# Peptides against a protein of PDB entry 1EMU, part 65

Target 1, 132 residues: chain A of PDB entry 1EMU
Amino acid sequence: PPYLKWAESLHSLLDDQDGISLFRTFLKQEGCADLLDFWFACTGFRKLEPCDSNEEKRLKLARAIYRKYILDNNGIVSRQTKPATKSFIKGCIMKQLIDPAMFDQAQTEIQATMEENTYPSFLKSDIYLEYT

## One batch from the design tools (peptide; made by RFdiffusion4, then SolubleMPNN)

Design b2_p19_3_s1 (from b2_p19_3, 6 letters changed)
Fold by OpenDDE base, seed 4:
Structure b2_p19_3_s1 (fold): chain B 132 residues (1-132), chain A 19 residues (1-19)
Amino acid sequence: as target 1 above (132 residues)
Amino acid sequence: EEEEEDKLLEELIKESMES
């Protein structure tokens, strides 16, 4: 069953709507749902194909991601991303160089945070265990 | 303007999770 796949791979969990729902619920209880939201923001952003017609939208999205998660020093995403990574993103925003991969390093760091902390905790949580 | 950007972000996250 899918819940067994979730225990074997974070990606399996994040590829499953039920998995996402349960994991996000868990993260909200832990006060760190922004980790998941940011991860999906980065994924969604990277999928947007750069072109003249969506340049403005991509810039607005990049700015929003930056303001919401990177610039917020009190946020868990900001606390779990390295200064150099945040500085790079800031530079992209300021220079308006909006590459689809501009958040990749930050996403990697947040993914590592989930892999090392919240994901294992989720698999030990009542939410997951009661689901199984 | 910031509100518009935040709304776009919310939509992006929603779509990404549903994909």
Scores: peptide ipSAE 0.797, ipTM 0.965, DockQ to the pose 0.985
Fold by OpenDDE base, seed 5:
Structure b2_p19_3_s1 (fold): chain B 132 residues (1-132), chain A 19 residues (1-19)
Amino acid sequence: as target 1 above (132 residues)
Amino acid sequence: EEEEEDKLLEELIKESMES
């Protein structure tokens, strides 16, 4: 069953909508749902191919991601991303150089945070265990 | 303006989770 695959890798969990739902619920209880939301924001952003018609939209999205997750020093995403990474993102925003991959490093760092902390905890959670 | 940006972000996250 899918829940066994979820225990094999975070990738498997994040590739399953039921898994995402349960994991996000768990993260909300832990006060760190922003980790997952940011991760998916980065994924979604990277998928947007730059063109003349979506330039303004992409800039607005990048600014929103930056403002909500990177600029907030009290946020969990900000606390779990390196200063150089945050500085790079800020620079992109200020220069309006909005490359699809501009959040890749930050996403990698947040993914590592989930791998090391919240993902293992999820597999020990009542939410997951009761689902099995 | 920020409200629009936040809405765009919310939609982006939602679509990303569903894709």
Scores: peptide ipSAE 0.796, ipTM 0.965, DockQ to the pose 0.972
Fold by OpenDDE base, seed 3:
Structure b2_p19_3_s1 (fold): chain B 132 residues (1-132), chain A 19 residues (1-19)
Amino acid sequence: as target 1 above (132 residues)
Amino acid sequence: EEEEEDKLLEELIKESMES
């Protein structure tokens, strides 16, 4: 069943709507939902193909991601991303050089945080265990 | 302006999770 695949990899969990829902519920209880929201924001942003018609939208999205998750020094995403990574993103925003991959390093760092901490904890949580 | 940006972000996250 799908819940067994979720225990095999974080990727399997994040490819399943039920898995995402349960994991996000768990993260909200832990005060860490921003980790998942940021991860999906980065994924969605990277999928947007740069063109003249969506240039303004992409810039607005990049600024929103930056303000919400990177600039907030009290936020968990900011605390779990390296200064050089945050500085690079800031530079892209200031220069208005909005490459689809500009959040890749930050997403990698947040993914590592989930892999090392919240994902293993989720697999030991009552939410997951009661689902199985 | 920031409100619009936040709405765009919420939509992006929602669509990304549902894809």
Scores: peptide ipSAE 0.795, ipTM 0.965, DockQ to the pose 0.972
Fold by OpenDDE base, seed 1:
Structure b2_p19_3_s1 (fold): chain B 132 residues (1-132), chain A 19 residues (1-19)
Amino acid sequence: as target 1 above (132 residues)
Amino acid sequence: EEEEEDKLLEELIKESMES
């Protein structure tokens, strides 16, 4: 069953709607749902192919991601991203150079955070174990 | 405004999770 695949990799968990739902519920209880939301924001942003018609939208999205997760000094995403990574993103925003990959390094760092902490804890959680 | 940007972000996250 799918829940066994979730225990094999975080990627498998995040490719499954039920997995995402349960994991996000767990993260909310732990006060760190922003990790997952940011991860999916980055994924969604990267999928937006630049063109003249979506330039404004992409800039607005980049600014929103930056304000919500990078500038929030009290936020877990900000605490788990390197200063150089945050500075790079800020530079992109200020220069209005909105490359689809501008959040890739930040996403990688947040993914590592989940791999090291919240994902293993999820697999030991009542939410996951009761589901199985 | 920022409210519009936040709505766009919310929609982006939702769509990304559902894809």
Scores: peptide ipSAE 0.797, ipTM 0.964, DockQ to the pose 0.967

Design b2_p19_3_s2 (from b2_p19_3, 8 letters changed)
Fold by OpenDDE base, seed 5:
Structure b2_p19_3_s2 (fold): chain B 132 residues (1-132), chain A 19 residues (1-19)
Amino acid sequence: as target 1 above (132 residues)
Amino acid sequence: EEEEEDKLLEELIEEAMKE
């Protein structure tokens, strides 16, 4: 069953709608849902191919991601991303150089945070165990 | 302005979670 795959890898969990829902609920209870939201924001952003028609939209999105997750020093995403990574993102925003991969390093760092902390905790949580 | 950006971000996240 899918819940067994969720325990095998975070990737499997994040590829499953039910898994995402349960994991996000768990993260909200832990006060760190922004980790997952940011991760998906990065994924979604990377999938947007640059073109003349979406340049403004992509810039707005990049600014929104930066403002909500990177600039907020009290946010968990900001706390779990390295200064150099945040500085790079800021530079991209300021220069309006909006490459699809501009959030890749930040996403990697947040993914590592989930792998090391929230994902293992989720697998030991009541919400997951009750689902099994 | 920021409201529009926030809405775009929300939509981006929602769509990404559906894929």
Scores: peptide ipSAE 0.765, ipTM 0.958, DockQ to the pose 0.972
Fold by OpenDDE base, seed 3:
Order: sequence, then structure tokens, then C-alpha cells
Structure b2_p19_3_s2 (fold): chain B 132 residues (1-132), chain A 19 residues (1-19)
Amino acid sequence: as target 1 above (132 residues)
Amino acid sequence: EEEEEDKLLEELIEEAMKE
């Protein structure tokens, strides 16, 4: 069943609507849902193909991602991303150099955070265990 | 304008989770 795949990899969990729902619920209880939201924001952003028609939208999105998750010093995403990574993103925003991959490093770092902490905890949580 | 940006971000995340 799918829930067994969720225990095998975070990727499998995030590819499943039920998995996402349960995991996000868990993260909300832990006060760290921003980790997942940011991860999906990065994924969604990377999928936007740069073109003349969406340039403004992409810039707005990049700015929003930056100010909500990176600039917020009290936020969990900010605390779990390296200064150099945050500085790079800031630079991209300031220079308006909005590459689809500009959040890749940050996403990687947040993914590692989830892998090391919240994901294992989720697999031991009542939410997951009751689902199984 | 930040409100618009926040809305765009919300939509982006929502759609990404649905894919």
C-alpha cells in the first residue's frame, strides 16, 4: 500500500495526495508547515518556463517566496537555510535575475531538514501510525 | 501589491501540491 512507500522515501510521500495531506497536518501541529509549503513553492516556481508573458508573474512570485520564507528571520525556513544561500537568493531578487533554479539550493537544504527531523518524526507519529 | 504577490504564492503552492 502507498503508506509503506511513504516510509521508504520522502519523495514517495510527497508524490501522494494523501501523504501530503497527512504530513502537512503533522507539520502544522509541529509548527513547521512552512518547510513543506516552501518546498512546494520552489517546485512550482521551477516549473514556470521563463517567457515575456510571465516575467512579471515570476518576479512577483520570487519576491513573495523570498520575503515570506527567506527574509523572515524568525521563520523555520530562514533558520534552516545557510546564509550564503539566502544571500544568493537576495542577490537574484535585487538584480532581478530570476532563474527557474534560483531556489534549488534552498529547497535542497529544506529537504535535508525534513529528511533529518520532521519526516522521521512523522513516521513515528500517531497520525501516520493510525493511518497504517 | 504584496497582497497580490501573496495570492500568487498561495496559488503556486496549492497547484504544486495537486500535481
Scores: peptide ipSAE 0.764, ipTM 0.958, DockQ to the pose 0.971
Fold by OpenDDE base, seed 1:
Structure b2_p19_3_s2 (fold): chain B 132 residues (1-132), chain A 19 residues (1-19)
Amino acid sequence: as target 1 above (132 residues)
Amino acid sequence: EEEEEDKLLEELIEEAMKE
């Protein structure tokens, strides 16, 4: 069953609608749902191919991601991303150089945070165990 | 302006979770 695959990798969990739902619920209880939301924001952003017609939207999205997750020093995403990474993103925003991969490093760092902490905890949680 | 950007972000996240 799918829930067994979830225990094999975070990727498998995040590639499953039920897995995402349960994991996000768990993260909300832990006060760190922003980790997952940011991760998906980065994924969604990277999928947007740059073109003249979506340039404005991409810039708006980049600014939104930056403001909500990177700039917020009290946020878990900001605390779990390295200063150099945040500085790079800021630079992209300031220069309006919005590459699809501009959040990749930050996403990697947040993914590592989940891998090391929240994901293992989720697999030991009542939410996951009761689902199985 | 920021409100619009936030809405775009929410939509982006929702769609990303569905894929």
Scores: peptide ipSAE 0.766, ipTM 0.958, DockQ to the pose 0.970
Fold by OpenDDE base, seed 4:
Structure b2_p19_3_s2 (fold): chain B 132 residues (1-132), chain A 19 residues (1-19)
Amino acid sequence: as target 1 above (132 residues)
Amino acid sequence: EEEEEDKLLEELIEEAMKE
């Protein structure tokens, strides 16, 4: 069953709609849903191919991601990303150089945070165990 | 202005989760 695959890898969990729903519910209870939202924001952003027609949209999205998750020093994403990574993102925003990969390092760091902490905790949670 | 950006972000996240 799919729930067994979720226990094998975080990727399997994030590739499943039911898995995402349960994991996000768990994260909300833990006060750290922003980790997952940021991760998906980065994924969605990277998929947008740069072109003249979507340049304004991409800039707005980049600014939104930066303001929501990176700039907020009290946010969990900001606390779990390295200063050099945040500085790089800030530089991209200020220079308006919006590369599809500009959030890749931050996404990697947040993914590592989930792998080390919230994902293992989820697998021991009542939410997951009651689903099995 | 920021409200528009936040809306775009919300839509981006929702779409990414459904893929």
Scores: peptide ipSAE 0.764, ipTM 0.958, DockQ to the pose 0.991

Design b2_p19_3_s3 (from b2_p19_3, 9 letters changed)
Fold by OpenDDE base, seed 5:
Structure b2_p19_3_s3 (fold): chain B 132 residues (1-132), chain A 19 residues (1-19)
Amino acid sequence: as target 1 above (132 residues)
Amino acid sequence: DEEEEDRLLEELIREAEAE
């Protein structure tokens, strides 16, 4: 069943709608749902191929991601990303150099945070165990 | 404006989760 795959890898959990839903519920209770939202924001952003018609949209999205998750010093994402990574993102925004991969390093760092902390905790949570 | 940016971001996240 899918819940067994969720325990095998974080990737499997994040590829499953039910898994995402349960994991988000857990993260909300832990006060760190922004980790998941940021991860998906980065994934979605990277998939947007730059073109003349979406340049403004991509810039707005980059600004939104930066403003909501990176600039917020009290946020879990900001606390779990390195200063150099945040500085790089800020630089991209200021220079309006919006490469699809501009959030890749930040996403990697947030993914590592989930792998090391929230994902293992989720697998031990009542939310997951009651589902099994 | 920020409201539009937030809307776009919410849409982006929703679409990414659906993939």
Scores: peptide ipSAE 0.816, ipTM 0.971, DockQ to the pose 0.964
Fold by OpenDDE base, seed 4:
Structure b2_p19_3_s3 (fold): chain B 132 residues (1-132), chain A 19 residues (1-19)
Amino acid sequence: as target 1 above (132 residues)
Amino acid sequence: DEEEEDRLLEELIREAEAE
C-alpha cells in the first residue's frame, strides 16, 4: 500500500496527494507547515521557464517567496536556511535577476531539515500510525 | 501589490502539489 512507500522515502510521501495531506496536518500541529509550502513553492518556481511573457509574473512570485519565507526572521524557513543562502536570494531580488534555480540551495536546506526532523517524527505520529 | 503576490504564490503551491 502507498503508506508503506511513504515510510521508505520523503520523495514518495511528497508524490502522493494523501501523503501530502496527512503530512501537512502533522506539520500544522507542529507549527512548521511553512516548510512544506516553501518546498513546493520552490519546485513550482523552478519549473517556470523564463520568457518575455512571464517575466513580470516570475518576479512577483520570487518577491512573494522571499517576503513570505526568507525575510521573516521569526519564520521557520528563515531559521532553517543559512545566512549566505538568504543573502544570495535577497541579492537576486534586489538586482531583479530571477534565475529559475535561485531558490535551489534554500530548498535543499529545507528538505534536509524535513529529512532530519519532521519527516521521521511524522512516521512516529498518531496521524500516520492510525492511517496504517 | 502584496495581495496579488500572495495570490500568485498560493496558486503556484497548489499547482506544484497537484503535479
Scores: peptide ipSAE 0.816, ipTM 0.971, DockQ to the pose 0.966
Fold by OpenDDE base, seed 2:
Structure b2_p19_3_s3 (fold): chain B 132 residues (1-132), chain A 19 residues (1-19)
Amino acid sequence: as target 1 above (132 residues)
Amino acid sequence: DEEEEDRLLEELIREAEAE
């Protein structure tokens, strides 16, 4: 069943709607749901192909992601991303150089945070175990 | 404005999760 695959890889968990739902519930209880939201924001952003018609939208999205997760010093995403990574993103925003991959490094760092901390904890949580 | 940016972001996240 899918829940067994969730225990094998974070990727499998994040590819499953039920998995995402349960994981989000867990993360909310832990006060770190922003990790998941940021991860999906980065994924969604990267999938937007740059073109003349969506340039403004992409800039708005980039600013939103930056403001909400990177700039917020009290946020878990900000705490779990390296200064150089945050500086790079800031630079992109300031220069309005909005490459689809501009959040990739930050996403990688947040993914590592989940892999090392929240994901293993989720697999030991009542939320996951009761589902199984 | 920031309200629009936030709305777009929420939409982006929802769409990404739905894939």
Scores: peptide ipSAE 0.816, ipTM 0.971, DockQ to the pose 0.966
Fold by OpenDDE base, seed 3:
Structure b2_p19_3_s3 (fold): chain B 132 residues (1-132), chain A 19 residues (1-19)
Amino acid sequence: as target 1 above (132 residues)
Amino acid sequence: DEEEEDRLLEELIREAEAE
């Protein structure tokens, strides 16, 4: 069943709507649901190919991601990303150089945080275990 | 407009999760 694949990799968990739902519920209880939202925001952003018609939209999205998750020094995403990574993103925003990969390093760092902390804890949680 | 930015972001996240 899918829940067994969720225990094999975080990727499998994030590819499953039920898995995402349960994981989000868990993260909310832990006060770190922003990790998941940020991860998906980065994924979605990277898939937007730059073109004349979506330039403004991409800039707005980049600014929103930066403002919501990077600029907020009290946020879990900000606390789990390196200063150099945050500085780079800020630079891209200020220069309006919006590359599809501009959040890749931050996403990698947040993914590592989930892999090392919240994902293992989720697999030990009542939410997951009761589902199995 | 930050409200528009937030709406775009929410849409982006929702679409990314659906893929």
Scores: peptide ipSAE 0.816, ipTM 0.971, DockQ to the pose 0.963

Design b2_p19_3_s4 (from b2_p19_3, 5 letters changed)
Fold by OpenDDE base, seed 3:
Structure b2_p19_3_s4 (fold): chain B 132 residues (1-132), chain A 19 residues (1-19)
Amino acid sequence: as target 1 above (132 residues)
Amino acid sequence: DEEEEEELLEELIEEAMNS
């Protein structure tokens, strides 16, 4: 069943609507849902193909991601991303160089945070165990 | 407009989670 695949990899969990729902509920209870939201924001952003008609919206999205998750020094995403990574993103925003991959390093770092902490905790949580 | 940016972000996340 899918819940067994979720225990095999975070990727399997994040590729399942039910898995995402349960994991996000767990993260909200832990006060760190922003980790998952940011991860999906990065994924969604990378999938947007740059074009003339889409440039303004892509810039707005990049700014939104930056302001909500990177600039907020008290936020969990900001705390779990390296200063050099945050500086790079800031530079892209300031220079208006909005490459689809500009959040890749930050997403990698947040993914590592989930892999090391919240994902293992989720697999030991009442939410997951009661689902099984 | 920051409100518009927030709305765009919410839509982006929702679409990514449901893709």
Scores: peptide ipSAE 0.765, ipTM 0.960, DockQ to the pose 0.926
Fold by OpenDDE base, seed 1:
Structure b2_p19_3_s4 (fold): chain B 132 residues (1-132), chain A 19 residues (1-19)
Amino acid sequence: as target 1 above (132 residues)
Amino acid sequence: DEEEEEELLEELIEEAMNS
């Protein structure tokens, strides 16, 4: 069953809508749902192919991601990303150089945070265990 | 404005989770 695959890798969990739903519920209880939301924001952003028709939208999205997750010094995402990574993103925003991959390093760092902390805890949670 | 940017972000996240 899918829930067994979720225990084998975070990737399997995040590739399953039921898994995402349960994991996000768990993260909300832990006060760190922003980790997952940011991860998916980065994924969604990278999938947007740059073109003349969506340049404004992509800039708005990049600014939104930056303001919500990177600039918030009290936020879990900001605390779990390196200063150099945040500085790079800021530079992209200021220069209006909006590459699809501009959040990749930040996403990697947040993914590592989930792998190290929240994902293992989720597999030990009542939410997951009662689902199995 | 910032409200529009927030709405765009919410849509982006929702679409990504439902992919």
Scores: peptide ipSAE 0.768, ipTM 0.960, DockQ to the pose 0.930
Fold by OpenDDE base, seed 2:
Structure b2_p19_3_s4 (fold): chain B 132 residues (1-132), chain A 19 residues (1-19)
Amino acid sequence: as target 1 above (132 residues)
Amino acid sequence: DEEEEEELLEELIEEAMNS
């Protein structure tokens, strides 16, 4: 069953809507749902192909991601991303150089945080165990 | 404005979670 695959890799968990739902519920209880939301924001942003018609929208989205997760020093995402990574993103926003991959390093760092902490804890949680 | 940006962001995340 799918829940067994979830225990094998975070990737398999994040490819399953039921897995995402349960994991997000767990993260909310831990006060760190922003980790997952940011991860998906980065994924969604990278999939937007730059063109003249969506340039303004992409800039607005980039600013939104930056202000909500990177600029907020009290947020879990900001605390789990390196200063150099945050500075790079800030530079892209200020210069309006909005490359689809501009959040890749930040996403990698947040993914590592989940892999090392919240993902293993989820597999030991009542939410996951009761689902199995 | 910031309200519009937040709505765009919420939509982006929702779409990404739904593949």
Scores: peptide ipSAE 0.766, ipTM 0.960, DockQ to the pose 0.918; fails the geometry check
Fold by OpenDDE base, seed 4:
Structure b2_p19_3_s4 (fold): chain B 132 residues (1-132), chain A 19 residues (1-19)
Amino acid sequence: as target 1 above (132 residues)
Amino acid sequence: DEEEEEELLEELIEEAMNS
């Protein structure tokens, strides 16, 4: 069953709608749902192929991601991303150089945070265990 | 407009989670 695959890798968990829902519920209870939201924001952003027609939208999205998660010093995402990573993103925003991969490093760092902390905790949580 | 940007972000996240 899918829940067994969820325990094998975070990727399997995040590739399953039920897994995402349960994990997000868990993260919300832990006060760190922004980790997952940011991760998916980065994924969604990277999938947007740059073209003349979506340039403005991509810039707005990049600015939104930056303002909500990177610039917010009180946010968990900001606290779990390295200063150099955040400064790079800031630079991209300021220069309006919006590459699809501009959030990749930040996403990697947040993914590592989940892998090392919230994901293992989720697998030990009542939410997951009661589901199994 | 920050409100518009926030709405775009919410849409982006929703679509990504539902992909």
Scores: peptide ipSAE 0.767, ipTM 0.960, DockQ to the pose 0.943

Design b2_p19_4_s1 (from b2_p19_4, 7 letters changed)
Fold by OpenDDE base, seed 2:
Structure b2_p19_4_s1 (fold): chain B 132 residues (1-132), chain A 19 residues (1-19)
Amino acid sequence: as target 1 above (132 residues)
Amino acid sequence: MEDEEDEKLIEEAIKLGES
């Protein structure tokens, strides 16, 4: 069953709607759901192909992600991203250079945070174990 | 109002990312 694959890799967990739901519930209890939301927001942002018709919307979205997760020094995403990474993103926003890959490094760092901490804890959680 | 717009945009992006 899929839940066995979830234990093999975070990628498998995040590629399954049921897995996402359970993991999000767990993260909310831990007060760190922003890690997952940011990760998916970055993926969604990257999926938006730049064109004349969505330029303004892409800029607004990039600014929104920046303001919510990067600029907030009290947020878990900000605390778990490198200063140089945050500075790079800020630079992109200020220069209005909105490349689809501008959040890639931040997403990678947040993914590493999940891999090292919340993901292993999830696999030991009652939420996951009761599902199995 | 801007905060509301930001939240909506982020939620849309999250949904797109999960799809």
Scores: peptide ipSAE 0.791, ipTM 0.946, DockQ to the pose 0.979
Fold by OpenDDE base, seed 3:
Structure b2_p19_4_s1 (fold): chain B 132 residues (1-132), chain A 19 residues (1-19)
Amino acid sequence: as target 1 above (132 residues)
Amino acid sequence: MEDEEDEKLIEEAIKLGES
């Protein structure tokens, strides 16, 4: 069943709507749901192909992600991303160079954080175990 | 501080990322 695949791979968990729902519930209880939301926001941003008709929207979205997750030094995403990564993103925003991959490194670092901490804890949580 | 449009844009991006 899907819940067994979730235990084998974080990717499997994040590719399943039920898995996402349970994991988000767990992260909210742990006060770190921003990790998951940022991860998906980056994926959503990357899916937006640059074109003249969506240039303004893409810039606004990039700025929104930056302001919510990167600029706030007290936020969990900011604390779990490297200074050089945050500086690069800031540079892209300031220069209005919004390549679809501009958040890739930050997303990778947040993914590593989840792999090392919250994902293993989720698999040991009552939320996951009661679901199985 | 995020404006009213920021939250909407992020929510849309999250949903798109999950799809």
Scores: peptide ipSAE 0.790, ipTM 0.945, DockQ to the pose 0.826
Fold by OpenDDE base, seed 4:
Parts: sequence; structure tokens; C-alpha cells
Structure b2_p19_4_s1 (fold): chain B 132 residues (1-132), chain A 19 residues (1-19)
Amino acid sequence: as target 1 above (132 residues)
Amino acid sequence: MEDEEDEKLIEEAIKLGES
């Protein structure tokens, strides 16, 4: 069943809508749902292929992600991303150089945080275990 | 006003990322 695949890899969990729902519920209880939301926001951003018609929207979205997750020093995403990574993103925003990959390093760092901390904890949680 | 627009854009991006 799918829940066994969820225990094999984080990607398997994140590829399943039911898995995402359960994991988000767990993260909300732990006060760190922003990790998952940021990860998916980055994926969504990267899926937006740049063109003349969506340039302004992509810039606005990049700014929104930056302001919510990177600029907020009190946020868990900001605390779990490297200063150099945050500085790079800031530079992209200030220069309005909005490459689809501009959040890739930050996404990787947040993914590592989930892999090493919240994902293993989720697999030991009552939420997951009761589902199995 | 700007914060509301930001939140909407992020929510749309999250949904797109999950699709």
C-alpha cells in the first residue's frame, strides 16, 4: 500500500496527495508547516516557464516567496536556510533577475531539513502509525 | 493589500507544486 512507500522515501510521500495531507497535519502540530509549503511553492514557481506574458506574475510570486519565507527572520524557513542562499535570493529579487531555478538551493536546504528531522519524526508519529 | 496578494500567489504556487 502507498503508506509503505511513504516510509521508503520522502519523495514517495510528497508524490501522494494523502501522504501530503497527513504530513502537513503533522507539521502544523509541530509548528513547521512552512517547510512543506515553501518546498511546494518553490516547485510551483519552477513550473512556471518564463515568457513575456507571465514575467510580471513570476516577479510578484518570487517577491512574495522571498518576503514570506526568506526575509522573515522569525520563520522556520529563514532559520533553516544558509545566509549565502538567502543573500543570493535577495540579489535576484533586487536585480529582478527571476530565473526559474533561483530557489533551487533554498528548496534543497529545506528538503534536507525535512529529511533529517520532520520526516523521520512523522514516520514515528501517531498520525502516521494510526493510518497504517 | 500587498500581503493579501502575496498570500494568494503563494497559495496558487503551492497548489501548482502539488499537482
Scores: peptide ipSAE 0.791, ipTM 0.946, DockQ to the pose 0.975
Fold by OpenDDE base, seed 5:
Structure b2_p19_4_s1 (fold): chain B 132 residues (1-132), chain A 19 residues (1-19)
Amino acid sequence: as target 1 above (132 residues)
Amino acid sequence: MEDEEDEKLIEEAIKLGES
């Protein structure tokens, strides 16, 4: 069943709507749902291929992600991303150079945080264990 | 107003990322 695959890889968990729902519930209880939301926001952003019709939309979205997750020094995403990574993103925003991959490094760092901390804890949580 | 627009954009991006 899918829940067994969730225990084998974070990717399998994040590729399943039921898995995402349970994991988000867990993260909200832990006060760190922003990790998952940021990760998916980055994926969504990358899926938006640049073109003349969506240039302004992509810029606004990039700025929104930056303001919510990167600029806020008290936020968990900001605390779990490297200064150089945050500086790079700021530079992209200031220069209005909105490459689809501009959040890739930050997403990787947040993914590593989840892999090392919240994901293992989720697999030991009552939420997951009661589902199995 | 900017905050509200930001939140909507992020929510849309999250949904797109999950799809």
Scores: peptide ipSAE 0.791, ipTM 0.946, DockQ to the pose 0.975

